Peptides against a protein of PDB entry 4HTP. Designs and how they scored, part 199

Target 1, 231 residues: chain A of PDB entry 4HTP
Amino acid sequence: SQTVASHVPFADLCSTLERIQKSKGRAEKIRHFREFLDSWRKFHDALHKNHKDVTDSFYPAMRLILPQLERERMAYGIKETMLAKLYIELLNLPRDGKDALKLLNYRTPTGTHGDAGDFAMIAYFVLKPRCLQKGSLTIQQVNDLLDSIASNNSAKRKDLIKKSLLQLITQSSALEQKWLIRMIIKDLKLGVSQQTIFSVFHNDAAELHNVTTDLEKVCRQLHDPSVGLSD

## One batch from the design tools (peptide; made by RFdiffusion4, then SolubleMPNN)

Design b2_p27_4_s1 (from b2_p27_4, 12 letters changed)
Fold by OpenDDE base, seed 4:
Structure b2_p27_4_s1 (fold): chain B 231 residues (1-231), chain A 27 residues (1-27)
Amino acid sequence: as target 1 above (231 residues)
Amino acid sequence: SMEELEREREEKLKKKIEELEKEEEEK
């Protein structure tokens, strides 16, 4: 069945996350999230207009926005050092060069930008001048590739993990890769709490999540902001 | 000079990478 996630570019989510991150105030952060969510719901209503009983929900996006609450997908087994080595290889960076060293020593302040400890930002600056391709992945495709990574990690298939990572990287812009890294590491640095995200999504979302710990159920049962848990 | 500072930083970074690689091999 067609899902909203199969039509929404991953770039749109990343652009939203970037706007949220750059926003200084809570209200502005909330606005950007709400605009994305409202657009998603409108698209859902249009896509499923003739289908009353659909399981499609905001879950594909929500699990990327709140990756700490992921329970369906197993651990990726990916660390920053692995990604650093992969980027050095993929970009053919000199091993002793400035950019390779920045990626490998991401925890140490290497410059004026204060990006120490944020591997995703370091990667972004390395990728930005080198990545000329526009991202082409949908949210569904990103989730499919992440599912593949988690499954192959469980199966100890390192070669297939690398393959899926390469597919993600080669089809993503530098900005999308920054956010993808943060999703994998499970730290988006949005400057807004999960409770705020839930409160914007639905008034009962935090409560339902506290009881079920199931993000998919939360997204499905509370898809309509006007329909509460008691309804 | 800025070049000397950059070289010193690169050497410190190289040593730190070697230490981290050694710690990963020992685990």
Scores: peptide ipSAE 0.017, ipTM 0.377, DockQ to the pose 0.011
Fold by OpenDDE base, seed 3:
Structure b2_p27_4_s1 (fold): chain B 231 residues (1-231), chain A 27 residues (1-27)
Amino acid sequence: as target 1 above (231 residues)
Amino acid sequence: SMEELEREREEKLKKKIEELEKEEEEK
C-alpha cells in the first residue's frame, strides 16, 4: 500500500527541521512544525480518501523527529568517529588536511565556527562544497536504509552497514546529511522539547506515549487531531 | 539558492497533492 512517507521528500523534512532550529521563539518553532504536520495530514487524507482504516500515519516522520523514542529498530552502532572516517574516505580528504582534522577532532574548537562538539554542523561545512545540492530520497527510503543499518548492526554485517550509509550519503545534500547525522546520533538540537512536539501533534499524544511508550501507536491512534483518546 | 530549492520542492509537493486529490475525486 502507498504511504505518505513514500511521496514526501526527505529534503522537505530537513528544511522544516532547519527552519525550526533557526527560529528563536517557541511560537515560530511550533509554526514550522505545525505547517509540516498539516501538510502531511492533508496529503494523507487525499492519498487515502477511498480507503478507511489504513495503518499509515505520521510515524515515519515522527520517528525521525524524535529519534530518542525509537523502539522498533535496534541501535545503529554508529558513532561520530566512524562517520568522520567514512567521510574522509568517501570525499578523498587529505588525512592531514584541515577538513579531515576538523571531522576527527570535532570536539575541539577550531576557531572558525562555534560548532565545537556538534559533529553534524562540522560535517555540514565540509560537505556543502562537495555534495549534491538536492537529495533524491523520500522519508520512506531513509527509514528503509536506517532499518537496514540497524538490522545489519545487530547481525554484525559491517560491510552492509557501510553500503547503506554510502547510499544515504550519496543521495543526500549537505543539509540533509546534517540532519541525517543528528537522527543517527539521536540529538536534533531543535530547541523544542519532546512535550512540545507531542502537544502540537495531538493534545493526548504525551499521555498515550507515557502509557504505551509506542510512538507508532501514538501516531496511528491520534492521527486525527479532532479525535481524542476517550472518543 | 537553498531557499529557492526549498520553495520549488514545496510547490512541487503541493502540486502533487492537488493532482492526487483530483485523481481520487475522479474515481
Scores: peptide ipSAE 0.025, ipTM 0.459, DockQ to the pose 0.317
Fold by OpenDDE base, seed 1:
Structure b2_p27_4_s1 (fold): chain B 231 residues (1-231), chain A 27 residues (1-27)
Amino acid sequence: as target 1 above (231 residues)
Amino acid sequence: SMEELEREREEKLKKKIEELEKEEEEK
Protein backbone atom coordinates (compact mmCIF):
# COMPACT_ATOMS: atom_id res chain seq x y z
CA SER B 1 0.00 0.00 0.00
CA GLN B 2 1.09 3.58 -0.70
CA THR B 3 2.34 5.51 2.32
CA VAL B 4 3.33 9.13 2.84
CA ALA B 5 6.72 7.91 4.11
CA SER B 6 7.42 6.24 0.73
CA HIS B 7 7.23 9.67 -0.96
CA VAL B 8 8.90 11.97 1.59
CA PRO B 9 12.69 12.29 1.22
CA PHE B 10 14.70 11.63 4.37
CA ALA B 11 16.54 14.86 3.49
CA ASP B 12 13.34 16.85 4.16
CA LEU B 13 13.09 15.50 7.71
CA CYS B 14 16.80 16.15 8.32
CA SER B 15 16.51 19.73 7.04
CA THR B 16 13.59 20.29 9.43
CA LEU B 17 15.54 18.82 12.37
CA GLU B 18 18.53 21.02 11.48
CA ARG B 19 16.30 24.13 11.48
CA ILE B 20 14.85 23.12 14.87
CA GLN B 21 18.34 22.60 16.33
CA LYS B 22 19.60 25.98 15.04
CA SER B 23 16.56 27.88 16.29
CA LYS B 24 17.12 29.69 19.60
CA GLY B 25 13.56 30.09 20.84
CA ARG B 26 10.92 27.49 21.72
CA ALA B 27 8.37 29.20 19.47
CA GLU B 28 10.65 29.03 16.41
CA LYS B 29 11.48 25.37 17.10
CA ILE B 30 7.76 24.58 17.33
CA ARG B 31 7.08 26.46 14.08
CA HIS B 32 9.54 24.33 12.10
CA PHE B 33 8.08 21.09 13.48
CA ARG B 34 4.51 22.29 12.82
CA GLU B 35 5.35 23.19 9.21
CA PHE B 36 6.71 19.69 8.56
CA LEU B 37 3.73 18.04 10.27
CA ASP B 38 1.18 20.17 8.40
CA SER B 39 2.86 19.37 5.09
CA TRP B 40 2.75 15.66 5.97
CA ARG B 41 -0.96 15.78 6.83
CA LYS B 42 -1.73 17.69 3.63
CA PHE B 43 0.10 15.09 1.56
CA HIS B 44 -1.70 12.29 3.43
CA ASP B 45 -5.08 13.82 2.58
CA ALA B 46 -4.13 14.12 -1.09
CA LEU B 47 -2.62 10.60 -1.31
CA HIS B 48 -5.57 8.91 0.43
CA LYS B 49 -8.37 11.18 -0.87
CA ASN B 50 -10.48 8.24 -2.06
CA HIS B 51 -9.56 5.82 0.76
CA LYS B 52 -11.26 6.14 4.17
CA ASP B 53 -9.82 3.11 5.97
CA VAL B 54 -6.04 3.57 5.86
CA THR B 55 -3.52 2.64 8.55
CA ASP B 56 -0.99 5.16 7.23
CA SER B 57 0.02 7.84 9.74
CA PHE B 58 2.85 10.11 10.91
CA TYR B 59 4.40 7.10 12.74
CA PRO B 60 7.30 6.54 10.28
CA ALA B 61 8.52 10.10 10.94
CA MET B 62 7.56 10.26 14.64
CA ARG B 63 9.60 7.16 15.52
CA LEU B 64 12.68 8.89 14.05
CA ILE B 65 11.94 12.18 15.87
CA LEU B 66 11.33 10.39 19.21
CA PRO B 67 13.64 7.36 18.85
CA GLN B 68 13.80 6.84 22.63
CA LEU B 69 10.11 5.86 22.51
CA GLU B 70 10.67 3.09 19.93
CA ARG B 71 9.15 -0.20 21.17
CA GLU B 72 8.46 -2.11 17.94
CA ARG B 73 12.06 -2.26 16.71
CA MET B 74 14.58 -4.15 18.84
CA ALA B 75 17.95 -2.73 19.87
CA TYR B 76 20.44 -1.91 17.09
CA GLY B 77 23.48 -2.95 19.11
CA ILE B 78 25.35 0.01 17.59
CA LYS B 79 27.58 2.34 19.60
CA GLU B 80 29.74 5.32 18.65
CA THR B 81 32.90 3.18 18.67
CA MET B 82 31.44 0.81 16.08
CA LEU B 83 30.44 3.72 13.84
CA ALA B 84 33.88 5.31 14.26
CA LYS B 85 35.60 2.11 13.12
CA LEU B 86 33.17 1.76 10.21
CA TYR B 87 33.83 5.31 9.00
CA ILE B 88 37.59 4.89 9.31
CA GLU B 89 37.37 1.77 7.15
CA LEU B 90 34.84 3.13 4.63
CA LEU B 91 36.55 6.50 4.14
CA ASN B 92 40.02 4.94 4.23
CA LEU B 93 41.10 7.36 6.96
CA PRO B 94 44.68 7.08 8.23
CA ARG B 95 44.45 5.35 11.63
CA ASP B 96 46.89 7.81 13.18
CA GLY B 97 45.36 10.81 11.38
CA LYS B 98 43.41 13.64 13.00
CA ASP B 99 40.00 12.55 11.68
CA ALA B 100 40.33 8.94 12.84
CA LEU B 101 41.50 10.11 16.27
CA LYS B 102 38.61 12.60 16.53
CA LEU B 103 36.08 9.84 15.74
CA LEU B 104 37.61 7.29 18.15
CA ASN B 105 38.02 9.82 20.98
CA TYR B 106 34.86 11.86 20.40
CA ARG B 107 34.48 12.58 24.16
CA THR B 108 37.78 14.48 24.29
CA PRO B 109 37.30 18.22 23.89
CA THR B 110 39.40 19.21 20.88
CA GLY B 111 38.26 22.85 21.13
CA THR B 112 37.73 23.23 17.36
CA HIS B 113 33.90 23.24 17.20
CA GLY B 114 32.76 22.82 20.81
CA ASP B 115 31.39 19.37 19.87
CA ALA B 116 32.92 17.42 22.76
CA GLY B 117 30.86 14.30 23.45
CA ASP B 118 28.66 14.73 20.34
CA PHE B 119 29.78 11.98 17.99
CA ALA B 120 27.27 12.98 15.29
CA MET B 121 28.73 16.49 14.99
CA ILE B 122 32.28 15.18 14.82
CA ALA B 123 31.21 12.69 12.16
CA TYR B 124 29.45 15.48 10.22
CA PHE B 125 32.64 17.52 9.84
CA VAL B 126 34.62 14.46 8.77
CA LEU B 127 31.92 13.46 6.25
CA LYS B 128 31.12 16.91 4.80
CA PRO B 129 34.03 17.04 2.31
CA ARG B 130 33.78 13.28 1.50
CA CYS B 131 30.08 12.49 1.00
CA LEU B 132 27.28 13.18 -1.46
CA GLN B 133 25.69 16.62 -1.24
CA LYS B 134 22.19 15.14 -1.63
CA GLY B 135 20.83 11.82 -0.40
CA SER B 136 18.34 9.59 -2.24
CA LEU B 137 16.53 7.75 0.58
CA THR B 138 12.89 8.14 1.58
CA ILE B 139 11.72 7.97 5.21
CA GLN B 140 10.29 4.51 4.50
CA GLN B 141 13.59 3.25 3.08
CA VAL B 142 15.45 4.55 6.14
CA ASN B 143 13.03 2.73 8.44
CA ASP B 144 13.33 -0.48 6.37
CA LEU B 145 17.11 -0.38 6.72
CA LEU B 146 16.88 0.32 10.46
CA ASP B 147 14.47 -2.63 10.80
CA SER B 148 17.02 -4.80 9.00
CA ILE B 149 19.77 -3.67 11.39
CA ALA B 150 17.66 -4.46 14.48
CA SER B 151 16.59 -7.86 13.12
CA ASN B 152 20.15 -8.83 12.20
CA ASN B 153 21.43 -7.65 15.59
CA SER B 154 18.94 -10.00 17.27
CA ALA B 155 20.12 -12.80 14.96
CA LYS B 156 23.81 -11.92 15.62
CA ARG B 157 24.46 -11.40 11.88
CA LYS B 158 27.19 -8.75 12.10
CA ASP B 159 28.01 -8.82 8.37
CA LEU B 160 24.40 -8.07 7.43
CA ILE B 161 24.31 -5.21 9.95
CA LYS B 162 27.38 -3.74 8.25
CA LYS B 163 25.75 -4.17 4.83
CA SER B 164 22.64 -2.22 5.87
CA LEU B 165 24.74 0.51 7.51
CA LEU B 166 26.81 0.86 4.34
CA GLN B 167 23.63 1.21 2.30
CA LEU B 168 22.44 4.00 4.62
CA ILE B 169 25.81 5.78 4.55
CA THR B 170 26.45 5.58 0.79
CA GLN B 171 22.99 6.98 -0.05
CA SER B 172 23.05 9.86 2.46
CA SER B 173 24.58 13.33 2.67
CA ALA B 174 26.76 14.36 5.61
CA LEU B 175 23.82 16.24 7.13
CA GLU B 176 21.51 13.22 6.76
CA GLN B 177 24.16 10.99 8.37
CA LYS B 178 24.51 13.41 11.30
CA TRP B 179 20.81 13.00 12.05
CA LEU B 180 20.79 9.26 11.29
CA ILE B 181 23.55 8.76 13.88
CA ARG B 182 21.53 10.71 16.45
CA MET B 183 18.47 8.56 15.66
CA ILE B 184 20.47 5.35 16.15
CA ILE B 185 22.05 6.61 19.39
CA LYS B 186 18.59 7.91 20.43
CA ASP B 187 19.65 11.48 21.25
CA LEU B 188 18.58 14.20 18.78
CA LYS B 189 19.60 17.22 20.89
CA LEU B 190 16.74 19.29 19.41
CA GLY B 191 16.31 21.50 22.48
CA VAL B 192 12.58 20.64 22.73
CA SER B 193 10.97 18.16 25.11
CA GLN B 194 8.98 15.04 24.26
CA GLN B 195 5.94 16.76 25.78
CA THR B 196 6.35 19.71 23.42
CA ILE B 197 6.49 17.39 20.38
CA PHE B 198 3.34 15.58 21.54
CA SER B 199 1.50 18.82 22.32
CA VAL B 200 2.15 20.13 18.80
CA PHE B 201 1.12 16.80 17.24
CA HIS B 202 -2.18 16.47 19.17
CA ASN B 203 -3.60 17.74 22.48
CA ASP B 204 -4.32 14.18 23.66
CA ALA B 205 -1.07 12.60 22.41
CA ALA B 206 0.82 12.69 25.72
CA GLU B 207 -2.11 11.10 27.57
CA LEU B 208 -2.61 8.31 25.02
CA HIS B 209 1.12 7.56 24.99
CA ASN B 210 1.26 7.43 28.80
CA VAL B 211 -1.45 4.74 28.79
CA THR B 212 -0.46 2.67 25.74
CA THR B 213 3.29 3.33 25.37
CA ASP B 214 2.57 2.65 21.67
CA LEU B 215 3.78 5.44 19.41
CA GLU B 216 2.08 3.95 16.33
CA LYS B 217 -1.30 3.88 18.08
CA VAL B 218 -0.79 7.51 19.13
CA CYS B 219 -0.03 8.55 15.55
CA ARG B 220 -2.90 6.53 14.03
CA GLN B 221 -5.67 7.33 16.52
CA LEU B 222 -4.76 11.00 16.76
CA HIS B 223 -3.96 11.59 13.09
CA ASP B 224 -6.65 14.29 12.87
CA PRO B 225 -5.83 17.17 15.26
CA SER B 226 -9.54 18.03 15.50
CA VAL B 227 -10.66 14.55 16.70
CA GLY B 228 -9.95 13.75 20.35
CA LEU B 229 -9.74 10.48 22.32
CA SER B 230 -13.32 10.83 23.54
CA ASP B 231 -14.80 11.44 20.09
CA SER A 1 44.00 9.07 40.42
CA MET A 2 41.84 7.78 37.55
CA GLU A 3 40.71 11.37 36.93
CA GLU A 4 44.32 12.55 36.60
CA LEU A 5 45.11 9.73 34.16
CA GLU A 6 42.04 10.59 32.07
CA ARG A 7 43.01 14.26 32.05
CA GLU A 8 46.56 13.41 31.00
CA ARG A 9 45.23 11.21 28.19
CA GLU A 10 42.92 13.99 26.99
CA GLU A 11 45.73 16.56 27.01
CA LYS A 12 48.06 14.24 25.07
CA LEU A 13 45.35 13.52 22.52
CA LYS A 14 44.49 17.22 22.12
CA LYS A 15 48.14 18.07 21.56
CA LYS A 16 48.51 15.30 18.96
CA ILE A 17 45.41 16.50 17.07
CA GLU A 18 46.71 20.09 17.07
CA GLU A 19 50.07 18.92 15.73
CA LEU A 20 48.40 16.94 12.94
CA GLU A 21 46.16 19.90 12.03
CA LYS A 22 49.20 22.18 11.84
CA GLU A 23 51.07 19.70 9.64
CA GLU A 24 48.10 19.55 7.24
CA GLU A 25 47.83 23.36 7.05
CA GLU A 26 51.55 23.63 6.25
CA LYS A 27 51.23 21.25 3.27
Scores: peptide ipSAE 0.023, ipTM 0.442, DockQ to the pose 0.010
Fold by OpenDDE base, seed 2:
Structure b2_p27_4_s1 (fold): chain B 231 residues (1-231), chain A 27 residues (1-27)
Amino acid sequence: as target 1 above (231 residues)
Amino acid sequence: SMEELEREREEKLKKKIEELEKEEEEK
């Protein structure tokens, strides 16, 4: 069945997240998230106009925006050090070179950007001159690859994990990879709380999540912002 | 150029994927 996530480029989500991160005020951050959400809902209504009782929801995006609340996927088993080594290999970076050392020593301030401790930002600067300007992945495809990574981590299939990571990296811009890394590490650094995200999504979302701890249920049951839990 | 770097990157990554796929088929 067709889903909104199968039509929304991952780049669109990443651009929204980038705008949220760059925004100084809470109100502006909220505006950018609301604009993305409203566009998603409008597309959902158009896509499913003739179909009742669809299970499609904002969940595919929400689980990437709030990756710390992910409960469906098992652990990825991926840390910054693994990603660093992977990038060094894939980009054929000299092991003793500046960029390789930046990735491996991401916690140590090595440069003027002040991004010490933020692996995703360090990776972004290494990737920016080396990556495609536009990615080709949809939100659905990103989720499918992340599902594969989690499943293969559980099965201890390191080679298959690497394959899925390569697909993600190959089909993503530097900006998309920055956000993908943050999703995998489960730290987006948006500067807004999960409560704020829930509040913008639906007035009852925080409450329903507190009770169910099920992000998919929250997204499905509260898909319509005008329909409350008591309705 | 930026385009040359992008192309070189894509070729390297594609080759690496193909290598991994062959290794999986041989198992």
Scores: peptide ipSAE 0.000, ipTM 0.301, DockQ to the pose 0.022

Design b2_p27_4_s2 (from b2_p27_4, 12 letters changed)
Fold by OpenDDE base, seed 4:
Structure b2_p27_4_s2 (fold): chain B 231 residues (1-231), chain A 27 residues (1-27)
Amino acid sequence: as target 1 above (231 residues)
Amino acid sequence: SMEKEREEREKKLEEKIKELEEEEKKK
């Protein structure tokens, strides 16, 4: 069945996340998230106009926005050091070069951007001059690749993990990769709480999540912002 | 009417979906 996630570019989510991160005020952060969510719901209504019983929901996006609440996928088994080595290999960076050392020693202050300890930001600056300006992946495709990574990690298929990572990297902009890294590491640094994200999604979302701990169920049952848990 | 505005918005969205699908097929 067709899903909203199969039509929404991953770039659109990343652009929204970037806007949220750059926004100083809580209200502005909320506005950017709400705009993305509203657009998603409108798209859902149009896509499923003739279908009453759909399982499609905001879940494909929500699980990327709140990756710490992911329960469907097993662990990726990916650390910053693995990504650093992969980027050095893929980008053919000199091993003793400044960029390779920045990736490997991402915790050490380099004095350039003040991004010490944020691997995704360091990666972004290394990738920016080397990657395409626009990626080609949908949110669905990103989720499929992440599912593959998690599955292959459980199966100890390291080569297949690398293959899926390469597919993600080669089809993503530097900005998209910055956010993808943060999704994998499960730290988006948006400056908004989980509670705030839930409150914007649906008034009952936090409560339902506290009871069920099932993010997909939250997204599916509370898809309509006008229909509450008690309705 | 609010219903006509809704139908027009839906139509515009369907057109945008079709455009996006056609752009994906051309790639």
Scores: peptide ipSAE 0.019, ipTM 0.392, DockQ to the pose 0.146
Fold by OpenDDE base, seed 2:
Structure b2_p27_4_s2 (fold): chain B 231 residues (1-231), chain A 27 residues (1-27)
Amino acid sequence: as target 1 above (231 residues)
Amino acid sequence: SMEKEREEREKKLEEKIKELEEEEKKK
């Protein structure tokens, strides 16, 4: 079945997240999230106009925005050191070179951007001059690749994990990879709380999540902002 | 440049939404 996530570029989500992160005020952060959500709901209504009983929801995006609440997908088994080594290999970086050392020693202040401890930002600056300007992946494709990584981690298939990571990396811009890394590490640094995201999504979302701890169920049951839990 | 590329992608998505809305109105 066709999903909204199969039509929305991952770049669009990353662009929204970048706007949210760069915004200083809570109101501006909320506005950017609301605009993305409203566009998604509008597309859902158009895509599914003739189909009343669809399971499609905002879940494919929400699980990337709130990756710490992921319960369906198991652990990736990916750490910053693994990603650093992969980037060094993929980009043919000299192992003793400045960029390789930045990736490996991402926790050490280098004095340039104040990004010490933020591996995703360090990776972004290394990738920016070396990778595609525009990615080609949809939100669905990103989730499929992340599912593959989690499944292969459970199966201890390191070779297949590397394959899926390479697909993500080679088909993504530096900006998209920055956000992808943060999704994998489960820290987006948006400057908005989980409660704020839920409140913007639906008035009953926080309550339903507190009871069920099921993000997919929250997105499916509360996909219409006008229909409450008691309705 | 990145902001312009974003705006272009957002515009393309809006165009696809409109196309889907028009196709469903014809059914």
Scores: peptide ipSAE 0.026, ipTM 0.505, DockQ to the pose 0.317; fails the geometry check
Fold by OpenDDE base, seed 5:
Structure b2_p27_4_s2 (fold): chain B 231 residues (1-231), chain A 27 residues (1-27)
Amino acid sequence: as target 1 above (231 residues)
Amino acid sequence: SMEKEREEREKKLEEKIKELEEEEKKK
């Protein structure tokens, strides 16, 4: 079935997240999120015009924006050290080289950018001169690959995990990979609270999530911002 | 360069939304 997520590039979500992160004020952060959400809803209405009672919702994007609330997919089993080793292998970085050491020792201040402890930012700078400028993945494809990683982690299929990670990496820009890493480690550092994200999505979203703890139900039931829980 | 590429992708998405909206008005 056609979904909004199958048409929205992952790059567009990453661009929105980057704008939110760079914005200093709460109002500007909210504006960037609202613009993305409004565009998503407009596309949903157009895509599903002749189809009532679709299960499609903002959930594919919301679960990437609020990855700490993920309950559907199992744990990835991926840590920064695993990603560091994968990047060293994939990029054919010298093991004793500066970039390999930066990835492995990401917690140690290197004095260059002040990004000590932020693996995603360190990875971004290593990837920027080496990766494609444009990614090709949709939000749906990213979620499908993440689902595969979680499933294969549960099944202890390390080779299949590596295969899915390679697909993500080879089809993503350095910026998209920065955000993908943050989604996997469940720390986006947006500077906006979960409550703010819910309030922008729908007035009743925080309440419904507190009761159900089901992000998909929240996105489906509160798809229309004008229709409340009591309606 | 990266910012321009983002703006171009956003414009393409907006154009696709408009095309779908126009196709709907013709039905």
Scores: peptide ipSAE 0.022, ipTM 0.491, DockQ to the pose 0.294; fails the geometry check
Fold by OpenDDE base, seed 3:
Structure b2_p27_4_s2 (fold): chain B 231 residues (1-231), chain A 27 residues (1-27)
Amino acid sequence: as target 1 above (231 residues)
Amino acid sequence: SMEKEREEREKKLEEKIKELEEEEKKK
């Protein structure tokens, strides 16, 4: 069955996240998230107009926005050091060069941008002049690749992990990769709380999540913002 | 501009939604 996530470009989510991060005020952050969510729900209603009781929901996006609440897929087994080495290899960066050293020593404030400790930002600046300007992945494809990474990590298939990572990297812009890295390390740095995200999604979302700890169930049961838990 | 690219993507998404709606009406 077709899902909303199979039609929404991952770039659209990343652009929304970037706007949220850059916004100073809570109200602006909320607005950007709400606009994305409303667009998603509108697309859902159009896509599923003739199909009642579909299992499709905001879950594919929500699990990327709140990656620390992911319970379906196992750990990726990916750390910043592994990504640094992969980028050095993939981009053919000189090992003793400035960019390779920035990636490996991302915790050391050597850059002009003050991005020390944020590997995703360091990676972004290295990738920006070297990567595609626009990615081609949908949210569904990103989740499929992340599922593959987690599954192969559990199975100790390092070669297949690398393959899936390369597919993510080669089909993503520098901005998309910045956000992919943050999703993988489970720290988006949006400047909004989990509670705020849930409150914008649905008034009962935080309560249902607190009881169930099931993000998919929250997204599915509370898909309609006008229908509460008691309804 | 990231904003212009978003507007273009949103427009393409709206067009795709419209196409899907028209295809569903023809079935």
Scores: peptide ipSAE 0.020, ipTM 0.462, DockQ to the pose 0.331; fails the geometry check

Design b2_p27_4_s3 (from b2_p27_4, 12 letters changed)
Fold by OpenDDE base, seed 5:
Structure b2_p27_4_s3 (fold): chain B 231 residues (1-231), chain A 27 residues (1-27)
Amino acid sequence: as target 1 above (231 residues)
Amino acid sequence: MEEEERRRVEERLEEKIAALEEKEKKE
């Protein structure tokens, strides 16, 4: 079945997240999230105009924005050290080179940018001059690949995990990879609380999530911002 | 350069929405 997530580029989400992160004020952060959400809802209404009873919702995006609340997908089994080694291999970085050492020693302040401890930012700067391809993945494709990683981690299939990671990396810009890393590590550093994200999505979202702990149910039941839980 | 790429991505989504709205008016 057609979903909004199958039509929305992952780049669109990453661009929104980048704007949110760069915004200093809460109001500006909220505005950028609201604009993305409103566009998503508008697209949903247009896509499903002839189908009133659909299970499609904001869930595919929401689970990437709030990855710490993920309950459907199993653990990835991926840490920064694994990603560092993968990037060194993929980019053919000299092992004793500056960029390889930056990735492996990401916790040590080595650079002028103050990005110590933020692996995603360090990776971004290494990738930016080397990434010549524009991102081509949709939000659905990103979720499918992440599902594959989690499933293969459970099955202890390291080769298949690597294959899915390579597909993500080779089809993503440096900026998209920065955000993808943060989604995998489950730390987006947006500077906006979970409560704020829920409040912008729907007034009853935080309450429903507290009761159900099911992010998909929250997104489906509260898809319409004008229809409350008591309605 | 990054801001220009971001604008292009947003414009593509808006174009897709507009195309769907146009189809709706013709149905």
Scores: peptide ipSAE 0.024, ipTM 0.548, DockQ to the pose 0.307; fails the geometry check
Fold by OpenDDE base, seed 4:
Structure b2_p27_4_s3 (fold): chain B 231 residues (1-231), chain A 27 residues (1-27)
Amino acid sequence: as target 1 above (231 residues)
Amino acid sequence: MEEEERRRVEERLEEKIAALEEKEKKE
């Protein structure tokens, strides 16, 4: 079945997240999220014009925006140190080089960008001169690869985890990888609360999520912002 | 009061979810 997520580039989500992060005011952050969401809903309506009973929803995007609320996908088993080692290998970074040391010692203040402890930002600066300008992954493909990682982590298939990670990395820009890392680590640093995201999505979203703890149900049942739970 | 109100909201939401799931099964 066709999904909106199969058509939306992961780059578009990452660009939206970047705009949200860079915005200083709450209102601007909300605006950027709303614009993305509205575009998604419009595309959904167009894509499913002739299909009234679809299970497709904002869930594929929402689970990446609120990765700490993920319940369907099991743990990735990925830590910053694993990613650091993978990047050193993949980028053929000198082990004693500045960039390798930055990745490995990401918690140590280096005084340059104030990004101490934010592995994703450190990775971004290392990747920026070395990676593609534009990625090729859709939101669905990103989720499929993340599902694969979680499944293979559960199955203790380390080689398959590495394979999926390499697919993510090699098909993503530095910016997309920054956000992907944050999704995996489950800390986006958007500067907006979960409640704010839910409130923008639907007025009843926070309440429904508090009861169900099911992000997919929230996205599916509250797909239409004009139709409440009471309707 | 807050717990009872929360429980009432939870029950209403569960009923609505169940009704939606039943509609999805019948269609």
Scores: peptide ipSAE 0.000, ipTM 0.245, DockQ to the pose 0.020
Fold by OpenDDE base, seed 2:
Structure b2_p27_4_s3 (fold): chain B 231 residues (1-231), chain A 27 residues (1-27)
Amino acid sequence: as target 1 above (231 residues)
Amino acid sequence: MEEEERRRVEERLEEKIAALEEKEKKE
């Protein structure tokens, strides 16, 4: 079945997240999220115009925006050190070179940008001159690859984990990889709370999530902002 | 740069919506 996530580029989500992060005020952060959500709902209505009772929802995006609330997907088993080593290998970085050392020692302040402790930002600057300007992955494809990583981690298939990571990396811009890393590490640094995200999504979303702890149910049952829990 | 990027994202989504609407009219 066709889904909104199969049509929305991952780049579009990453651009939205970048805007939210760069915005200083809560109101501006909320605006950027609302614009993305409204566009998603509009696309859903168009895509499913002739189909009632679809299971498609905002869930594919929501689980990437709130990765700390993920309950369906198992642990990735990926840490910053693993990603650092993978990037050094893939980009053929000199092991004793400045960029390799930045990735491995990401917690140590090495520059003026204040990026110490944020591996995703360190990776972004290393990747920016070396990666594609525009990625090709959809939100669905990103989720499929992340599902593969989690499943293969559970199965202890390290080679298949590497394969899926390479597919993500080679088909993504530096900006998309920055956000992908943050999704995997489960820290987006958006500067907005999960409660704020839920409140923008639907008035009853926080309550339903508190009861069910199920993001998919929240997204599916509260897909229409005009239909409440009591309806 | 940020506003131009926003506009490009919005335009791409609008184009996809328009293409879906046109396809449904032909079906």
Scores: peptide ipSAE 0.026, ipTM 0.494, DockQ to the pose 0.442
Fold by OpenDDE base, seed 1:
Structure b2_p27_4_s3 (fold): chain B 231 residues (1-231), chain A 27 residues (1-27)
Amino acid sequence: as target 1 above (231 residues)
Amino acid sequence: MEEEERRRVEERLEEKIAALEEKEKKE
């Protein structure tokens, strides 16, 4: 069955997240999220116009926006040090070079950008001159690759984890990789709370999530903002 | 740059929606 996530580029989500992060005010952050959500719902209505009973929902995007609430996937087993080593290898960075040392020592304040402790931002600046300007992955393809990583981590297949990571990296821009890293480490640094994201999605979303702890169920049951839990 | 990028994302989504609507009308 066709899903909205199979048609929406991962780049579009990353661009929205970048706007939210750069926005100073709560109201502006909310506006950018609302615009993305409204566009998603509009596309859903068009895609499923002739189908009343579909299981498709905002879940594929929501689980990337709130990765700390992920319960379907097992742990990735990926840390910043593993990613640093992978980038050094993939980009053929000199081990004693400035960029390799920045990735390995990401917690040490390197005075230029104030991004001490944010591995994703350090990676972004290393990747920007070396990566594609535009990625080719959809939100569904990103989720499929992340599912593969989690499954292979559980099976202790390190070689297959590396293969899936290489597929993500080689098909993504530097900006998309910055956000992908933050999704994997489960810290987006958006400057908005989980409660704010739920409140914008649906008035009853926080309550339903508190009871079920099931993000997919929240997205499916509360897909229509005009239909409440009691309806 | 931010506003231009926003506009590009919105335009791409609207184009995809319009293409789906056109296919449905031809079906």
Scores: peptide ipSAE 0.022, ipTM 0.466, DockQ to the pose 0.442

